# Peptides against a protein of PDB entry 4CIC, part 147

Target 1, 148 residues: chain A of PDB entry 4CIC
Amino acid sequence: KVSTKGHYGVQAMFDLAQHFGEGPVSLKSIAERQGLSEPYLEQLIAVLRKAGLVKSVRGAQGGYILAREPRDIKVGDIIRVLEGPIAPVESVSQDDPEHSLKFDFSVTKSVWEKVKKSIEEVLDSITLADMLKDAEEAQMAQGYMYYI
Target 2, 147 residues: chain B of PDB entry 4CIC
Amino acid sequence: KVSTKGHYGVQAMFDLAQHFGEGPVSLKSIAERQGLSEPYLEQLIAVLRKAGLVKSVRGAQGGYILAREPRDIKVGDIIRVLEGPIAPVESVSQDDPEHSLKFDFSVTKSVWEKVKKSIEEVLDSITLADMLKDAEEAQMAQGYMYY

## One batch from the design tools (peptide; made by RFdiffusion4, then SolubleMPNN)

Design b2_p23_2_s3 (from b2_p23_2, 10 letters changed)
Fold by OpenDDE base, seed 1:
Structure b2_p23_2_s3 (fold): chain B 148 residues (1-148), chain C 147 residues (1-147), chain A 23 residues (1-23)
Amino acid sequence: as target 1 above (148 residues)
Amino acid sequence: as target 2 above (147 residues)
Amino acid sequence: LLTTEVAPPDEDIELLSTEVEPP
């Protein structure tokens, strides 16, 4: 599962991709467009900035920009930054000694590793540039449906 | 992410697959072999039974058996029974109105739908029979390393 | 342990305030 954090992180990064080359975007404007709380977005953007996916721009027209071109940012990169390694199974917190997965049978582990690999392959196959293209195609398709 | 419930459900079903054709297996014996609490396993097995993946056998040698052959039970079937539809994103509980995914932009949704589809394809490609085969191959490989 | 070397935080780009030189 992608967490809410990962989901909103991809939305925020996609918003920055839509404005790439137009200059810095304010957190307020991203929050408004993406339906996010500004305080939550501040936390997300701070993590993304520390990971070098986003740059801050200071000044009266300050805000944030992508640190790289949309084609050079995979969805998988965003998720790994926000959530860490894609874990297919929720690690039962080692803190419940009774529920320690003591017998992680190699076979059941291999199933989850296959799921992990599949998720990674999908997320690493999608860039922000691919998402921009998909958005443009969707807008054109909607525009044609209003003229028919 | 597969929940702990899904993980343990697959383990319990795999244990039943290993004993398929040998008769009913007690919950106690499954719990001991899989490192599960018996009360937790009782809850899991009740759901799996209601879904028709497991049958209960009554009597002094009673317990549980797979309701179908291991080849006819996909890992995806077990997960769907225990967790419902595979959701790629944790549904933010609609109960936090501030965190309602109001703008589910079609494009971001499509990313998660691709992830969902990929997970479903993987889990539906693996049967309990495939898991049994993988276990046998792993045991043979370990046996050869000790010689 | 893939220690992704966190590249140093990119410097905050200061927007060059266009000093409109007054005439």
Scores: peptide ipSAE 0.014, ipTM 0.732, DockQ to the pose 0.017
Fold by OpenDDE base, seed 2:
Structure b2_p23_2_s3 (fold): chain B 148 residues (1-148), chain C 147 residues (1-147), chain A 23 residues (1-23)
Amino acid sequence: as target 1 above (148 residues)
Amino acid sequence: as target 2 above (147 residues)
Amino acid sequence: LLTTEVAPPDEDIELLSTEVEPP
């Protein structure tokens, strides 16, 4: 499951991608467009800024911009910043160091590692530029459905 | 996230797969081997039984067995039974039916649908028989490292 | 009879935490 944090983080980053090159976007405008609370968005943007995915611009036309081009930001990069490493299973086994020496080939662990790898591959295959393209294609398709 | 429920459900089903053909396994023995609480395992097994993935055997040598062969049970089937449909994102949008009419091509929704599909494909590609084989291969590999 | 509800072990397999947005 993608956390609400990951989901809204991707939405906020996508909104910034849609405005990339137009200058700084206010948090208020992102919140209004994406249906997010402004205080929650402030927390997300603070994390994304600290990770160097967004930049704050100061001034009367201040706000936030992407720190990189949309093509240079993967969805996986956003998720890793917001949620940390995509771990399918928390390794509970931190506490007992003595039993840690058994090569506990947990076949179940292997299943979850396969799931993890698959998620990472998908999220690392999608950039904000790919999302922009998909949005344009969908808008065109909707436009064509109303004209037929 | 695979829930704790999904994780332990797969462990319990895998334990039953390891004993497939040997007869009924007690919940106590599964709990002991898998490091699960017996009461929690009872809840999991009740759901799995209701879904027809396990059968209860009554009697002195009673317990649980897989209802199907290990090859006929996908990890995805176990997860769907325990957690429901693999939803990568909880659709927050259940509450506002009126805004539901906009063909809100949420590009973000498409991303999560791609993730969902990928998870489903992986979990549907792995059977309990594949897990048994992987366990045997790992035991052999460990055996060769100690000789 | 304190039914110790054995809390399901908090082994939340951290895939993606459903941090519900605080209201």
Scores: peptide ipSAE 0.021, ipTM 0.760, DockQ to the pose 0.119; fails the geometry check
Fold by OpenDDE base, seed 3:
Structure b2_p23_2_s3 (fold): chain B 148 residues (1-148), chain C 147 residues (1-147), chain A 23 residues (1-23)
Amino acid sequence: as target 1 above (148 residues)
Amino acid sequence: as target 2 above (147 residues)
Amino acid sequence: LLTTEVAPPDEDIELLSTEVEPP
């Protein structure tokens, strides 16, 4: 399950991708289009900016832009910035070295590592450019259903 | 991130798989071997029993057993029982049909559905029998390093 | 200064609810 933070972070980054090349977008306009509270979006954008995924532009037409092209930003990059490393299980403290528990722990750990790797592979295979393309294809498909 | 409930549920089911065919195992012995509190394990086992993954045996040598062979229990089956459907995103209430928000929501939803499918495929590809085999292979590999 | 901590909406899309075992 993706955290609300990860989910809304991807939505906000996708909104910035849709406006890529049009200049700076205000946080207010992103919040309105994505159904987010402006204060919550300010917190997300601050983290994304610090990580170098977005840039702030100052001035009368100030706001935010993507720091890279949509093709150079993976969904996995956004999630890692907002949530940290995709850890499948919080590391239960390895502190007790002696008991037979180590072996069973290692087997269950390997299951969760496989899950982690699978999630990382999926999220690293999807760029904001892929999401833009999927959006365009879905809009075209809806347009064709109105002409039939 | 796997919940503590899912993680410990898989550990408890794996313990029962290691003892499969030896008869009923007490909750106390599972709790001691897996480093779980007995009350917490009682709650997990109650859910797993209700779902038909484990059986309770009554008597002086009573306890719990797997309801199926280890090969017939997927990790995905255990997780679905304990946590429900592997939902990547809780369905934000679809109630407002009119706004442009639907489209952007659909694209982001498709990303999470791909993640869900990938998790399901992994967890449904691993049985308790596969975990038992991996355990045996790791024990053999450690045994060879001591010689 | 009432910092209205707008509690993030409680829709923690709990991936995996770490119900911390009560101690």
Scores: peptide ipSAE 0.017, ipTM 0.750, DockQ to the pose 0.083; fails the geometry check
Fold by OpenDDE base, seed 4:
Structure b2_p23_2_s3 (fold): chain B 148 residues (1-148), chain C 147 residues (1-147), chain A 23 residues (1-23)
Amino acid sequence: as target 1 above (148 residues)
Amino acid sequence: as target 2 above (147 residues)
Amino acid sequence: LLTTEVAPPDEDIELLSTEVEPP
């Protein structure tokens, strides 16, 4: 599962991709368009900036831009930055010492590794540019439905 | 992500698969082998039983068995029973009314649907029989490394 | 009224109690 953090992080990055080349976008405008709280978005953007996926622009028209072209940012890159390595299983809370028998039975681990690999392959196959293209195609399809 | 519940549920089902045809297995013995608490395992087994993946056997040597052959139980079946539908994104807690603008931007939804489909395909491609075979192969490989 | 036949509860298999022969 992708966390809410990963989900909203991808939405915020996609919003920045839609405005790529138009200059810096304010966090407020992203928050309004994406239905996010501005404080939550600030936390996401801070992480994304530290990872070099986003740049801050200073000035009266300051804000954020993608640090790379949309084609050079995979969804997998965003998820890895926000959530860390794609883990197919949530880490069992270490605090119960009796559960320290990680019988990581090699076989069950192998199942989860297959799931992990599959998720990684999918997320690494999708760029922000692919998402932009899909959005354009969807808008065109909607535009044609209003003219019929 | 698969929850701890899904993870341990697959482990418990795999333990039952390893003993398939040997008769009923006690929850205590599964718990000991899998490093699970017996009360936690009871909850998992109750769900799995209700879903028809496990049967209870009564008597002095009572316990649990797989309700179907290991080849007829997919990992995906176990996960769906324990966790429900495979959702690629955790449901945003509905309680913040300001987040009710599910701008389910069709595009971001499509990304998660692709992930979902990929997970489902993987989990539905693996049976408990496949896991048994992988375990046997791993044991053979370990046996050869000690010589 | 399509009565959704509640699938019969999974029949608990009774293991035949091995009669312990009295000593």
Scores: peptide ipSAE 0.014, ipTM 0.734, DockQ to the pose 0.014

Design b2_p23_2_s4 (from b2_p23_2, 9 letters changed)
Fold by OpenDDE base, seed 5:
Structure b2_p23_2_s4 (fold): chain B 148 residues (1-148), chain C 147 residues (1-147), chain A 23 residues (1-23)
Amino acid sequence: as target 1 above (148 residues)
Amino acid sequence: as target 2 above (147 residues)
Amino acid sequence: LLTTEVAPLDEDIELLTTEVEPP
């Protein structure tokens, strides 16, 4: 399960991707469209901005834009910024000196490392542009179901 | 991140796999070897037993054994028993009537479903027998580095 | 200073459990 932070971060970044090229989007409008609290979104956007995924635009039509094109932002990039590196299971027992425990720990750790790698590969295979395309395809499919 | 419950559940099941065919293992001995609290392990084992992954043996040499061979227990089976189905992100906003929000939600959900599927495929590809083999190979490799 | 205690989402990123606490 992606953390609420990762989930809402991807939603907010996807909202900015849908408006890419239309100019700055207000945090209020993103919050309203994504069902997010504005204060929570402010915290997410601050992190995303610091990481260089989002830019703040000042002025009367101020707000936020993607810092790079949707095709150049992976879901994995968003998750790494918000959640940090997918930490493998924090090894609780680094300090137990018995050789047998260290060995069992290494095998169990390798399972979680395989899971981590698989998640990273999936999230790095999906861009905001891929999500936009999937959105367009799904809207077209719904539009056809209303005309039949 | 696997929950602490999933992590320790896999460790406990792997300990039982290492002792498979040697008879019942006490919860105390598993707890000591895996660095787990015995009360926490009792809760995990109760769930695993109810799911039919572990059997309780009664008697003077009482304890627990795997209910089936290590090759017939996937890591995914252990995780599903302990954590339940890998739930996709529970959709918060089913009730928002605006068509646009429902659509954005569906695309975001599909990302998490792809992640879920990938995790399930990995965890279902690894058995306790595979873990035992990896353990034996790693021990042999360490033994060769000392000569 | 309305410290909205955003309850720390338990750092146990249960990779598999999305507790969506409603706002």
Scores: peptide ipSAE 0.021, ipTM 0.764, DockQ to the pose 0.133; fails the geometry check
Fold by OpenDDE base, seed 3:
Structure b2_p23_2_s4 (fold): chain B 148 residues (1-148), chain C 147 residues (1-147), chain A 23 residues (1-23)
Amino acid sequence: as target 1 above (148 residues)
Amino acid sequence: as target 2 above (147 residues)
Amino acid sequence: LLTTEVAPLDEDIELLTTEVEPP
């Protein structure tokens, strides 16, 4: 499962991709467009900035921009930054040594590794540029439905 | 992500698959083999039984059995029973209409739908019989390393 | 100073944090 943090992080990064090349956008404007609280968005952007996916621009027209082109940012990169490694199963805290799951059953682990790999392959196959293209295609399709 | 409930549910169902055809196994024996608390396993088995994946057998040699052959139970079936529909994103409770995420951005939704589909395809491609076979192959490979 | 305790939105969609035990 993708956390709310991952979900909203992808939305915020997609908003920045839609404005790529237009200069810095304010967090307020992103929050308003994406239906996010500005304080929550500030936390997400701080993490994304530290990871080098977003840059802050200072000045009267300051704000945030993507640090790379939309084609050079995968959805998987955003998720890994916000949530860490894509894990299929929550690690049961290994800290209870008495409930040492003796059978770290290699077989059940292999099932979850297959799930992990599948998620990684999907998220690494989608860039912010692909998302922009899909949005344009969806808008064009809606436009054609109004003209028929 | 698979919850702890889904993870342990698959382990418990796999234990029942390993004993398929041997008759009913006690919850105590499953709990001991899988490193689960018996009370937690009772809760999992109750859900799996209600969904018709497991049967209870009464008597002195009573316990639980798989309700179907291991080949007829997908990992995806177990996960759907224990966790509900495989959701890539937890639905933010739709109940706060004011925080209606106006932009249910069709594009971001499509990303998560692709993730969902990929998870479903993987979990529906793996049966308990496939897991049994993988376990046998792993045991054989370890056996050859000792000689 | 009203510290608005922004209650952490506890709906931690538990992304499977494998706590990697520090070595």
Scores: peptide ipSAE 0.018, ipTM 0.753, DockQ to the pose 0.049; fails the geometry check
Fold by OpenDDE base, seed 2:
Structure b2_p23_2_s4 (fold): chain B 148 residues (1-148), chain C 147 residues (1-147), chain A 23 residues (1-23)
Amino acid sequence: as target 1 above (148 residues)
Amino acid sequence: as target 2 above (147 residues)
Amino acid sequence: LLTTEVAPLDEDIELLTTEVEPP
C-alpha cells in the first residue's frame, strides 16, 4: 500500500507544484483544495520541510513553497521522505539465524526485491513536473469534451 | 509492503511447489520448513484452497498439493487470492462528489495506477516454476562456493 | 508495500496490505 501519508504527501506536494513561482501557499489553502485535515497536513509538511523538499516562508504572505523546481522532485523522493526506504517486505528477522539461512527465504526475498525495484523505477520516473503536465493535458481533454 | 499474508502465502505456495509431484504435504511440515505458525498457515491454506490454487488430499498420507503445475501459478495469482485486487489506492469515495471531481485527485490517482500496473506486471511475470529455477540456480551457486 | 502505520485517515491506499499479525 501507498500509505495515506504517502498519498496525501504527494497530493500536498502537487498542490505546491501547481503554485510554484506564485509565492508562498498557506497550509489552510492546501488543506481546503486537497480535502486534507489541516493538522495532518502540518505534520506532513514538517517532515517534508525537514527533508528539504519544502521551504517555509515567514511574513504576512507567508506559507510554504517547494524547495526545488517541480522537475527536480520525483514522486519517489516524496515517498522516501515520508515512508522511508521503499521496503517490499519487512524481513521479519526472526532471531533464529538458522531459519534465515533456508534457501527458500532467499527466493521469496528476490520476488519482493523485484517488486521493490519496479515500484522505485516507476516512482523515480515521475516528477512533479510530469504530474503538472498530465494535469494540463487532462484539463484540455475535459475542456474539449464540453465543447463537443 | 507486501502483507505478511501475501509473503507467507507465497512462501507456503513455494514450499508446495518444491514438493510438487511428490504427493501431499502436511501443514505441519510446511510450517516447520517455512518458519510459520501452523494455525496461521491453516488460515492461508483455507483461502488458497477455496480459490482453487491448492487441493486438500485426505487420508493417512493426506495434506495439501498445488491444484495446478508451478508454471501455471503466478505470484500475482497468489497475491490476488490472498489480498484481493492489487489496489494502489482505495478511493475512499468521500460521499462528496464535488471533491472527487477535483483535477488534482485524478493526477495523483494516475500515479498510483502506474505503480499498481507495474507491480501487477512484475508479479504476473513470476511463476512458482520461475521461483523453483531461481532456487536451483542459487543452490548450485552456494554449492560452488563451498568447493 | 509501504507499511506506514495507517493513522485512521479513511483513505487507506491499499497496495499489498501489511496486516502485521500482532506478535
Scores: peptide ipSAE 0.021, ipTM 0.767, DockQ to the pose 0.164; fails the geometry check
Fold by OpenDDE base, seed 4:
Structure b2_p23_2_s4 (fold): chain B 148 residues (1-148), chain C 147 residues (1-147), chain A 23 residues (1-23)
Amino acid sequence: as target 1 above (148 residues)
Amino acid sequence: as target 2 above (147 residues)
Amino acid sequence: LLTTEVAPLDEDIELLTTEVEPP
């Protein structure tokens, strides 16, 4: 599972992609458009900035921009930054030493590795540019349905 | 992510697959082999039994068996029983009404649907019989490395 | 674990504040 953090991080990055080339976008405007709390978005953007996916712009019209073109940012890149390595299984909390018998049965591990690889392949096949294109196509399709 | 419940559920089902045809296996023996607490395993087995993936056998040598052959049980079947529908994103807890603006932007939803489909395809492509075969191959490979 | 160390692009882009001179 992608966490809520990963989900909202992709939404915030997609919002920045929609405004790419228009200059810096305020966190407030992103928060309003994406239905996010501004404090939560600040935390996400701080991580994304530190990872070099987002740049901060200073000034009266300051805010954030994508650090790279939308075509050069994969969904997988965003998820790896926010969630770390894509793990197919939640790490059992280490606190119970009796559960530390990770019978990491090689066979069950191989199942999860196949799932991991499949998720990575999907997320690395989708760029923010692909998402922009899909959004444009969806808007065009809706526009045509209202004229019929 | 598959939860710990899904992970250990697959391990328990795989243990039952390894003993398929040998008769009923005690929960204690599964728990010992899989490094699970017996109470935790009881909860997993209760769900799996209710879903018809496992059968209870009564008697002095009572325990559990797979309800179907290992080839007829997909990993996806086990995960769906334990976790419900495979969701690529954790459901945001509905409790914050302000977060109920699921800007279900169709585009972001489509990304997660692609991930979901990919996970389902993988998990539905792997049976307990495939896992048994992989285990046998791994044991043979280890046996050859020690010579 | 391919930790692609994405080097922190430290480049704070300063927007050139065009000082609009007050009329």
Scores: peptide ipSAE 0.015, ipTM 0.745, DockQ to the pose 0.018

